# Designs tried in a protein design run: peptides against a protein of PDB entry 6B9H. Part 147

Target 1, 151 residues: chain A of PDB entry 6B9H
Amino acid sequence: AELCESLLTWIQTFNVDAPCQTVEDLTNGVVMAQVLQKIDPAYFDENWLNRIKTEVGDNWRLKISNLKKILKGILDYNHEILGQQINDFTLPDVNLIGEHSDAAELGRMLQLILGCAVNCEQKQEYIQAIMMMEESVQHVVMTAIQELMSK

## One batch from the design tools (peptide; made by RFdiffusion4, then SolubleMPNN)

Design b2_p30_7_s2 (from b2_p30_7, 19 letters changed)
Fold by OpenDDE base, seed 1:
Structure b2_p30_7_s2 (fold): chain B 151 residues (1-151), chain A 30 residues (1-30)
Amino acid sequence: as target 1 above (151 residues)
Amino acid sequence: SLLEALRREEERRRQELLEEFQKLLDEIYS
C-alpha cells in the first residue's frame, strides 16, 4: 500500500535501534514503541516502553499483544495530551497486522503515530523534517494528516 | 526544450504542494 510505504520511509527518519527496513520489521510493534518514545519521552517513558516485549520472533500472538498496548497508548495520548486533535477515525485491526502483516492496516497504525508527531509539543520540528522529504512522500504524508484532522 | 519544460513542471508541482501544506499548518496552529 502507498500509505504504508511512504510512512515506513518516514518512520526510518527516526533512526531507532530496532530494525525498520521492511513491513515485517514493524509488525511486532517494537519500532513503533521506540518512535513514540522519541516523539514524547515524558509520556512514553521507560516504564511504558518496558511493557512492550522485544524478543517476539515470529510469535504473532505476542505481536498482537504489543500492538494492542501501543494502540491504547496512542489513544490515551490523544485524549490526555493532544486534546483530541485526531478526530473520528477507523481503528487499525492489530490482529491483521500481527498475524498477516497486513500493509493497509499497518498504514493506518503508522498514520496514528504521524498524528501524534504533528500534534505534539515539538510538532514544528517534525513538520519541518517532513517538508525536507521527497515530494511523493510529502504528498502522501500531507494527505494522511488531512484525513486525521478532517471533521 | 522538453527537459526544461519537465523541470518547470516539477517546480510548479513542488510549489503547489508546499502551498497546500502551509494551509494545513495554519489549520493545525489555529
Scores: peptide ipSAE 0.024, ipTM 0.528, DockQ to the pose 0.566
Fold by OpenDDE base, seed 2:
Structure b2_p30_7_s2 (fold): chain B 151 residues (1-151), chain A 30 residues (1-30)
Amino acid sequence: as target 1 above (151 residues)
Amino acid sequence: SLLEALRREEERRRQELLEEFQKLLDEIYS
């Protein structure tokens, strides 16, 4: 999916330790958890990160478990820290992500992380980083942001 | 030439994107 592909490219700019070259690489949630920690290490601290299992392999049940924790973290962050700046979104189906590597649902998950980045304390830095991306990616990312923050 | 026309169109699209992005920034920080 276009959204997933562009947001995967965006995720790669974080240069996290976990592999993040393919859609499949993101399905266990480890990359997403590391990205969230970079976005707000005070909220997504080491204790939170330690709840995400890193050795999951192809076990889709463990992937789903991680993804559920991450989704909850994002939702709590939006409520507690961002003041519900992310509006009226469709929750991604983490079961489809974990079991089938569903790109559309993964795109929705990454879009929520994008929402965290552009509303966090370091929002200006992340927005500036987006402006340095390839034009076609910028367009998709910008559209995704508008969708999340539209009133 | 076609190449020149394509370059002009690419530049137009780039400027349009930058303008739209600036509008988004203005909305975020308004």
Scores: peptide ipSAE 0.036, ipTM 0.533, DockQ to the pose 0.453
Fold by OpenDDE base, seed 3:
Structure b2_p30_7_s2 (fold): chain B 151 residues (1-151), chain A 30 residues (1-30)
Amino acid sequence: as target 1 above (151 residues)
Amino acid sequence: SLLEALRREEERRRQELLEEFQKLLDEIYS
């Protein structure tokens, strides 16, 4: 999916420790958790990160478990920290991500993380980084942000 | 030349995209 491909490129700019080269690499949630910690290490602290199992392999049930925790973290972050700046969004189906590596649903998940980045304390840094991205990717990212912030 | 025209068009599209992005940012911070 176009959204997933562009947001994967965006995710790679975080330079996290976990492998993040393919869609499959993201399906266990470890990369996403590490990205969230970079976005707000005070909220997504080590205790939170430790809830995410790192050695999942291809166990889709464990993937889904991780993804559910991450999604909950994002939603809680939006409510508690961001003041519900992300509005009227469709929740990703983490079952499809974990079990089938569904790129469209993964794109929606990454879009929520994008929402966290552009609304966090260091939002300006992430916005500037987006402005430096390749134009075609930048366009997709901008559209994704617009969708999240629309009333 | 055609090449120059294409480059100008590419730059125009880039500027348009940046303007749209700035508009979006203004909406976010408003």
Scores: peptide ipSAE 0.029, ipTM 0.531, DockQ to the pose 0.494
Fold by OpenDDE base, seed 5:
Structure b2_p30_7_s2 (fold): chain B 151 residues (1-151), chain A 30 residues (1-30)
Amino acid sequence: as target 1 above (151 residues)
Amino acid sequence: SLLEALRREEERRRQELLEEFQKLLDEIYS
């Protein structure tokens, strides 16, 4: 999906330790967790990150477990820190992400992380980074932000 | 010329995108 492809490119700008070159690389949630820690290390601290299993392999059940924890973290962050700036959104189906590497659902998950970035304390920094992205990718990212903020 | 037309179109698209982003920023920080 176009959304997933563009947001994957966006995720790559974080330069996390985990591999993040393909959709499959993101399905275990490790990259997402590391990105969230960069967005707000005080909230997504080491204790939180340690709850995400890193040695998952192809075990889709473990992937789903990680993804559920990450989704919960995002929702809690939105409620507790962001003041519910992201509202009335469709939750991604983490089962489809973990079991089938569903790009559309992964795109929705990454969109929520994007929402965290553009609403966090360092939102200005992330907005500036988006402004330096390739135009076609930037357009998709901007549209994704607009969708979140318009609800 | 074709080159000028392409350059003009790319500049138009760039400006349009920047304007859209500015609107989003205004919404985020309003």
Scores: peptide ipSAE 0.039, ipTM 0.540, DockQ to the pose 0.480

Design b2_p30_7_s3 (from b2_p30_7, 16 letters changed)
Fold by OpenDDE base, seed 2:
Structure b2_p30_7_s3 (fold): chain B 151 residues (1-151), chain A 30 residues (1-30)
Amino acid sequence: as target 1 above (151 residues)
Amino acid sequence: SELEKKLEEELKRRQERLKEFQEQLEKIYS
């Protein structure tokens, strides 16, 4: 999916410790958790990050468990910190992500993380970084932001 | 040189895209 591919490229700009080269690399949630910590380390602190299991392998049940925690974190962050700036979004199916590496659902998950980045305390830095991305990727990211913020 | 011209044109295109992107963001956050 174009959304997932572009947002994967965006995720790679965070230079997290976990591998993040493929869709499969994101399915265990470790990369996403590390990205969220970079976005807001005060909220997604070390205690929160430690709830995400890092040694998951191909265990899709553990992947889903991690993804559920991450999704909950995003939703709580949106409610508690962002003041529900992200509205009328479709919840990603974390079961499809964990078990089948569903790119469309992963794209929706990454879109929520994008929503966190462009609404967080350091939103200007992330917006500036997006402005420096390749045009085709930038277009998809812009569309994703519009979908989140214009509803 | 031809290379310099191409570089200048590319820089102009990138600047235009940047301005357009910023304008769209301003509309979103307005």
Scores: peptide ipSAE 0.077, ipTM 0.601, DockQ to the pose 0.819
Fold by OpenDDE base, seed 3:
Structure b2_p30_7_s3 (fold): chain B 151 residues (1-151), chain A 30 residues (1-30)
Amino acid sequence: as target 1 above (151 residues)
Amino acid sequence: SELEKKLEEELKRRQERLKEFQEQLEKIYS
């Protein structure tokens, strides 16, 4: 999916420790968790990160477990810290991500992380970074932001 | 030179894109 491909490129700009070259690399949630920690290390602290299992392999049940924790973290962050700036979004189906590596649903998950970045304390830094991205990627990312922030 | 003209045109294009992007952001966050 176009959304997933562009947001994968965006995720790669965070330079996290976990491999993040393919859609499959993101399905265990480890990259997503590390990105969230970079976005807000005070909220997504080491204790939170330690809840995400890193040695998952191809176990889709463990992937889903991680993804559920991450999704909950995002939703709680939106409610407790962001003041519910992310509105009228469709929840990603983490089962399809974990079990089938569904790119469309993964795109929706990454879109929520994008919402965290453009509303966090360092939002201006992330917005500036997006403005410097390749035009085709920037267009998709901007559209994704518009969808999240629309009321 | 030809190279200088191409670079100048590219910079102008990028500046225009940034203005459009900023305008769209202003609409979202207004």
Scores: peptide ipSAE 0.056, ipTM 0.583, DockQ to the pose 0.831
Fold by OpenDDE base, seed 4:
Structure b2_p30_7_s3 (fold): chain B 151 residues (1-151), chain A 30 residues (1-30)
Amino acid sequence: as target 1 above (151 residues)
Amino acid sequence: SELEKKLEEELKRRQERLKEFQEQLEKIYS
């Protein structure tokens, strides 16, 4: 999916420790968890990160478990820290991500992480980084932000 | 020179994208 591909490129700018070159690399949630920790290490601290299993392999049940924890973390973060700035959004189906590597649903998940980045304490840093991205990718990311913030 | 012209064009494109993005963000966060 176009959204997923562009947001994968955006995710890669975080330079996390976990492999993040393909859609499949993101399906276990480890990359997403590490990105969230970079976005707000005070909220997504080591205790939170340690709840995410890192040795998942192809176990889709463990993937889904991780993804559910991450989604809950994002929703709680939006409510507790961001002040409900992200509203009226469609929740990603983490079952489809974990079991089938669904790119469309993964794109929705990454879009929520994007919402966290552009509303967090260091929002200006992430906004500036997006402004420096390649034009075609920047357009998709900007549209994704507009969609989140217009609701 | 030709290289200078190409550089100027690229800078103008970057400035245009930057302004456009900034305007959209100002609208969102207003």
Scores: peptide ipSAE 0.072, ipTM 0.599, DockQ to the pose 0.928
Fold by OpenDDE base, seed 5:
Structure b2_p30_7_s3 (fold): chain B 151 residues (1-151), chain A 30 residues (1-30)
Amino acid sequence: as target 1 above (151 residues)
Amino acid sequence: SELEKKLEEELKRRQERLKEFQEQLEKIYS
């Protein structure tokens, strides 16, 4: 819960078009997809983003479908671009996110996106932004980074 | 002044937090 709340705050700094005020807002994957596009628009381009269904509503099956695509995108990005810097041994359960809005699993998903940000070409910019966040949030984010980068 | 003192203290606290964060990141990426 603490991880999810802190990373939700972090996600909000991206100022994406989709609503991103609550945990529920993130469960359809649209916000996450838009954030990934901001992180690396060359890789997560418009063609990739168009694979994510935007008019999902409360359809948890569509949410899960989106989340699976996003997770695959993250893993592929980690392998192809980041050089496997992110530890992906404990993957989030996208079924629990889509169907039950599980905050713990959502936190793990957002953690992977955090891993993309702090390892991408513009990683220094994102790191600096994190350094300017509230101390309590910064602490959680830093711990999350440590977990991802430790092997 | 009192305001300047408070601002200085806040800046000091922020600098300490940033230093700690940078140190932790350096350990991760070293």
Scores: peptide ipSAE 0.064, ipTM 0.593, DockQ to the pose 0.842

Design b2_p30_7_s4 (from b2_p30_7, 16 letters changed)
Fold by OpenDDE base, seed 5:
Structure b2_p30_7_s4 (fold): chain B 151 residues (1-151), chain A 30 residues (1-30)
Amino acid sequence: as target 1 above (151 residues)
Amino acid sequence: MEEELERLEEEKRRKELRERFLKALEEIYS
């Protein structure tokens, strides 16, 4: 839960259009998709973003569908663009995120997005932003980065 | 003494975390 809370705070720094105040706000994948587009708009372009349904409500099946698309996008991005820098041996269970708003699994999902940010073309900018975050949040984020880069 | 010990242990933990972070960055930029 600590990972999820800290990464939620990190996600909020992107100032996306979709609401992102609670864990529940992230479960439909819309915020995550918009964040990924900010990280790399050339790869996560408008065509990619249009695959994510925005009118989901409480439909957990649609949430899971969105989350699966996002997870695939992240994995493809890691392989095609990042050169497999992210260690994704422990993948999040998107079913638990969509149906039960599982904070632990959501944390793992956000951690993968963190991996995209610190490995993308603008990695230096995102790393510097992390260094300016509140110490308690920074602590968790740094640990999460170490886990991603451990090989 | 107990408070001082706790302070030193916390500083050690923070130092180790920073070192791990720097190591991760080194791996990213290597």
Scores: peptide ipSAE 0.105, ipTM 0.608, DockQ to the pose 0.206
Fold by OpenDDE base, seed 3:
Structure b2_p30_7_s4 (fold): chain B 151 residues (1-151), chain A 30 residues (1-30)
Amino acid sequence: as target 1 above (151 residues)
Amino acid sequence: MEEELERLEEEKRRKELRERFLKALEEIYS
C-alpha cells in the first residue's frame, strides 16, 4: 500500500536500533515501540518499552501481543497526553499485521504513530521534517495527517 | 493535450492540499 510505503520511509528517519528496512521488519512492533519512545520518552519510558518482547522471530502470536500493547499505548497516550487530538475513527487490525503482514493495516498503525508525532511536545520539529521530505512521500504523509484531523 | 491538462489538474490538487495543510497547522499553533 502507498500509505504503508511512505510511512515506512518516514519511520526510517527516526534511526532506531531495530531493523526497519521492510514491511516485515515492522510487524513485530519493536521498531514502532522504539519510535514512540523517541516521540515521548517520558511517557513511553524504559519500563513501558520492556513490555515489548524483542526476540520474536516469526512467531505471529508474539507479534500480535506486542502490537496490541503498542496500540493500547497509543490510545492511552492520545487520551492522557494529546487531549484526544487523534480521532478514534478506524483502528488497525493488529491480527492481520502480525499474522499476515497486511500492509494496509500496518499503514493505519503507522498513521496513528504519525498522529502522535504531529501532536506531541516536539510537534513542530516533526512537522518541519515532514515538510522537507521527498515530494511524493510528503504528499502521502500530508494526506494522512489531513485524514486524522478531518475525522 | 490531455496529459498536460492532467498535470495541471494534479498540480491544482496538490496546491489545495498544501493550503488545507497550512490551515490545519494554523489551527494547531494558534
Scores: peptide ipSAE 0.082, ipTM 0.609, DockQ to the pose 0.114
Fold by OpenDDE base, seed 2:
Parts: structure tokens; C-alpha cells; sequence
Structure b2_p30_7_s4 (fold): chain B 151 residues (1-151), chain A 30 residues (1-30)
């Protein structure tokens, strides 16, 4: 999916420790958790990060478990910290992500993380970074942001 | 002619997207 591909490129700019070169690399949630910690380390602190299982391998049940925790974290962050700046949205199906590496659903998940980045304390820095991205990727990211912020 | 029309349509779409993006940014900073 175009959304997933562009947001994967965006995710790669965070330079997290976990491998993040392919869609499959993101399906266990470890990269996403590390990205969220970079976005807001006070909220997504070590205690939160330690709930995410590492060394998941191909165990789709563990992937789904991690993804559910991450999704909950994002939703809680939106309500508790962001003041619900992210508008009504369809929840990504973490089962399809974990079991089938569904790119469309993963794209929706990454879009929520994008929403966290552009609304966090360092939102200006992330917005500026997005404006420096390659045009084709930037186009998709801008559309994703517009969708999140449009009333 | 068709190629030219496609280019113009794409340019229009890009301008519209940029406008929506700027509006979204305005809301982010509001």
C-alpha cells in the first residue's frame, strides 16, 4: 500500500535500533514502540517499552499482543496528552498486521503514530522534517496528516 | 493533448493537496 510504503520511509528517519527496512520488520511492533518512545519519552517511558516483547520471531500471536499494547498506548496518548487532536478514525486491524503483514492496516497504524508526532511537544521539528522529505513520499504523508486533522 | 491535460490535472491536485496540508498545519498550531 502506498500509505504504508511512504510511512515506512518516514519511520526510517527515526533511526531506531530495531530493523525497519521492510513491512515485515514492523509487524512485531518493536520498531513502532521505539519510535513512540522517541516521540514522547516521558509518556512512552521504559516501563511502557518493557511491556513490548522483543525477539518475537514469526510468532504472530506475540506480534498481535505487542500491536494491541501499542494501539492502546496511542489511543491513551491521544486522549490523555494530545487532547484528542486526532479526529475520529477507523482502528487498524492488528490481527491482520500480525498474522498476515497486511500493509493497508499497517499503514493505518503508522498513520496514528504520525498523528502522535505532529501533535507532540516536538511537533514543529517533526513537521519540518516531513517538509524536507522527497516529494512523492511527502505527498502521501501530507495527505495522511490532512486526513487526521480535518474536521 | 491528453498528456498535457494529465499534467495540468496533476498540478491542480498537488496544489489542492498543499492547500489542505497548510490548513491542517494551521489547525495543529492553533
Amino acid sequence: as target 1 above (151 residues)
Amino acid sequence: MEEELERLEEEKRRKELRERFLKALEEIYS
Scores: peptide ipSAE 0.100, ipTM 0.609, DockQ to the pose 0.107; fails the geometry check
Fold by OpenDDE base, seed 4:
Structure b2_p30_7_s4 (fold): chain B 151 residues (1-151), chain A 30 residues (1-30)
Amino acid sequence: as target 1 above (151 residues)
Amino acid sequence: MEEELERLEEEKRRKELRERFLKALEEIYS
């Protein structure tokens, strides 16, 4: 999916330790968890990150478990820290991500992480980084941000 | 030529709109 591809490119700018070159690399949630920790290390601290299983392999049940924890973390972060600025009525289906590597649903998940980045304490830095991205990617990211902020 | 010019102008307008949008977001959150 176009959204997933563009947001994968955006995710790669974080330079996390976990492999993040393919859609499959993101399905276990480890990259997403590490990105969230970079976005707000005070909230997504080491204790939170340690709840995410790193040795998952191809076990889709473990992937789904991780993804559920990450989604909960994002939703809690939106409620507790961001003041409910993210508006997404259609939550990603983590079962489809974990079991089937569904790119569309993964795109929705990454979009929520994007929402965290553009509303966090360092939001200006992340917005500036987006402004410097390649035009085609920037267009998709901008549209994704607009969707999150639309009420 | 007219059609090509219109496409180029539209692309330019879209690029400028994206930049202004992101700049506005930056200013709002500053």
Scores: peptide ipSAE 0.110, ipTM 0.617, DockQ to the pose 0.141

Design b2_p30_8_s1 (from b2_p30_8, 14 letters changed)
Fold by OpenDDE base, seed 4:
Structure b2_p30_8_s1 (fold): chain B 151 residues (1-151), chain A 30 residues (1-30)
Amino acid sequence: as target 1 above (151 residues)
Amino acid sequence: MEEIFENARKYSSSYISEETRKFFEQLLEE
């Protein structure tokens, strides 16, 4: 999906330790967890990160377990830190991500992470970074943010 | 954040639509 492709490119700008070149690389949640830690290391601290299994291989059950933890973390972060600034009425189906590598649902997951980035304490820096990316990515990101911020 | 900016520049483009540019500029003001 276009959303997933563009947000994957955005995710790659974080330069996390875990491989993040393909959709499949993101399905275990490790990249997403590391990105969230970069976004807010005080909230997504080492204790939180340690709950994410790093060596899951193709085990879709472990992927889903990680993804559920990450989704919960994002939602809790939105409630506790961001003050409900993002709309989560349509949540990603983490089962489809973990079991089937569903790009559309992965895109929705990455969209939530985008919401964290553009609303966090360092939101200005992340927005400025997005503004330096290619037009096609910026356009998709813009649309994604608009959806998140709409109430 | 410098690392993120450096990586973001790898995907930079010379042209950004006015709509997109204005959106993010406005977003920075919020």
Scores: peptide ipSAE 0.506, ipTM 0.849, DockQ to the pose 0.982
Fold by OpenDDE base, seed 3:
Structure b2_p30_8_s1 (fold): chain B 151 residues (1-151), chain A 30 residues (1-30)
Amino acid sequence: as target 1 above (151 residues)
Amino acid sequence: MEEIFENARKYSSSYISEETRKFFEQLLEE
């Protein structure tokens, strides 16, 4: 999916420790958790990060478990810190991500993380970084943000 | 923060549409 591909490129700009070259690399949630910690290390602190299992291999049940924790973290962050600015009426299906590496659903998950970045305390810097990326990526990101902010 | 800027520039473009540019400029003003 175009959304997933563009947001994968955006995720790669964070340069986290975990591998993040392919869609499959993102399905265990480790990259996403590390990205969230960079976005707001006070909220997504080391204790929170330690709840995400890193050695999951191809175990889709463990992937789903991680993804559920991450999704909850995002939703809690939106409610407690961001003031509910992210529209979450349509949530990603983490089962499809974990078991089938569904790119469309993964794109929706990354879209929620994008929402965290463009609404966090340092949102201005993240927006400015996006503005330095290639046009095709910026266009997809723009559309993704519009969907998140729509009422 | 500086790290993400450095990586973002690897995917920079010489052309950005007016529509996209205006969107992010307005977003920065909010």
Scores: peptide ipSAE 0.497, ipTM 0.844, DockQ to the pose 0.982
Fold by OpenDDE base, seed 1:
Structure b2_p30_8_s1 (fold): chain B 151 residues (1-151), chain A 30 residues (1-30)
Amino acid sequence: as target 1 above (151 residues)
Amino acid sequence: MEEIFENARKYSSSYISEETRKFFEQLLEE
């Protein structure tokens, strides 16, 4: 999916410890959790990160468990810190991500993380970084942000 | 944050559409 491909490129700019070269690399949630910690380490602190299981292998049940925790964290962050800036009417299906590596649903999950980045305390720095990326990526990111903030 | 800037520049291009540029500039002001 176009959204997933562009946001994967964006995710790679965070240079987290976990592998993040393919869609499959993101399905266990470890990369996403590490990215969220970089976005707001005070909220997504070490205690929060330690709740995400590492080395899950191909166990899709463990992947889904991680993804559910991450989704909950994003929604709580939006409510408690961001002040409901993100429209959560359509949530990603984490079961399809964990069990089938569904790129469309993964794209929606990464879109929520994008929403966190462009609304967090350091949002201006993240926006400026996006503005330095290729036009094709910026265009997809713009559309994704517009969808998130449209009520 | 500087690391993110360095990595972002790896995917940079010289031309950005006016529509996209204006969108992010407005977003920075909010």
Scores: peptide ipSAE 0.500, ipTM 0.845, DockQ to the pose 0.972
Fold by OpenDDE base, seed 5:
Structure b2_p30_8_s1 (fold): chain B 151 residues (1-151), chain A 30 residues (1-30)
Amino acid sequence: as target 1 above (151 residues)
Amino acid sequence: MEEIFENARKYSSSYISEETRKFFEQLLEE
């Protein structure tokens, strides 16, 4: 999906320790957790990150478990820190991500992380970084932000 | 954060549509 492809490119700008070259690399949630820690290390601290299993392999049950924790973290962050700036009415199906590597649902998960980045304390820096990326990525990101923050 | 900017430049483009540019500029003002 175009959303997933563009947001994967965006995720790669974080240069996390975990491999993040393919859609499959993201399905265990480790990359996403590390990205969230970079976005707000005070909230997504070491204790939070340690709850995410890193050596998951192809175990889709463990992937789903990680993804559920990450989704909860995002939603809690949105409520407690961001002040409900993003619309979380339609949530990604983490089961499809973990079990089937569903790119569309993964894109929606990454979209929520994008919402965290463009609303966090360092939102100005993240927005400026996006503005340096290629047009095709920026356009998809723009659309994704519009969808998240529309009322 | 600086690391993010360096990596973002790897995917940079000299041609951005006015619609997209204006959107993010407006977003920065909020």
Scores: peptide ipSAE 0.501, ipTM 0.844, DockQ to the pose 0.971

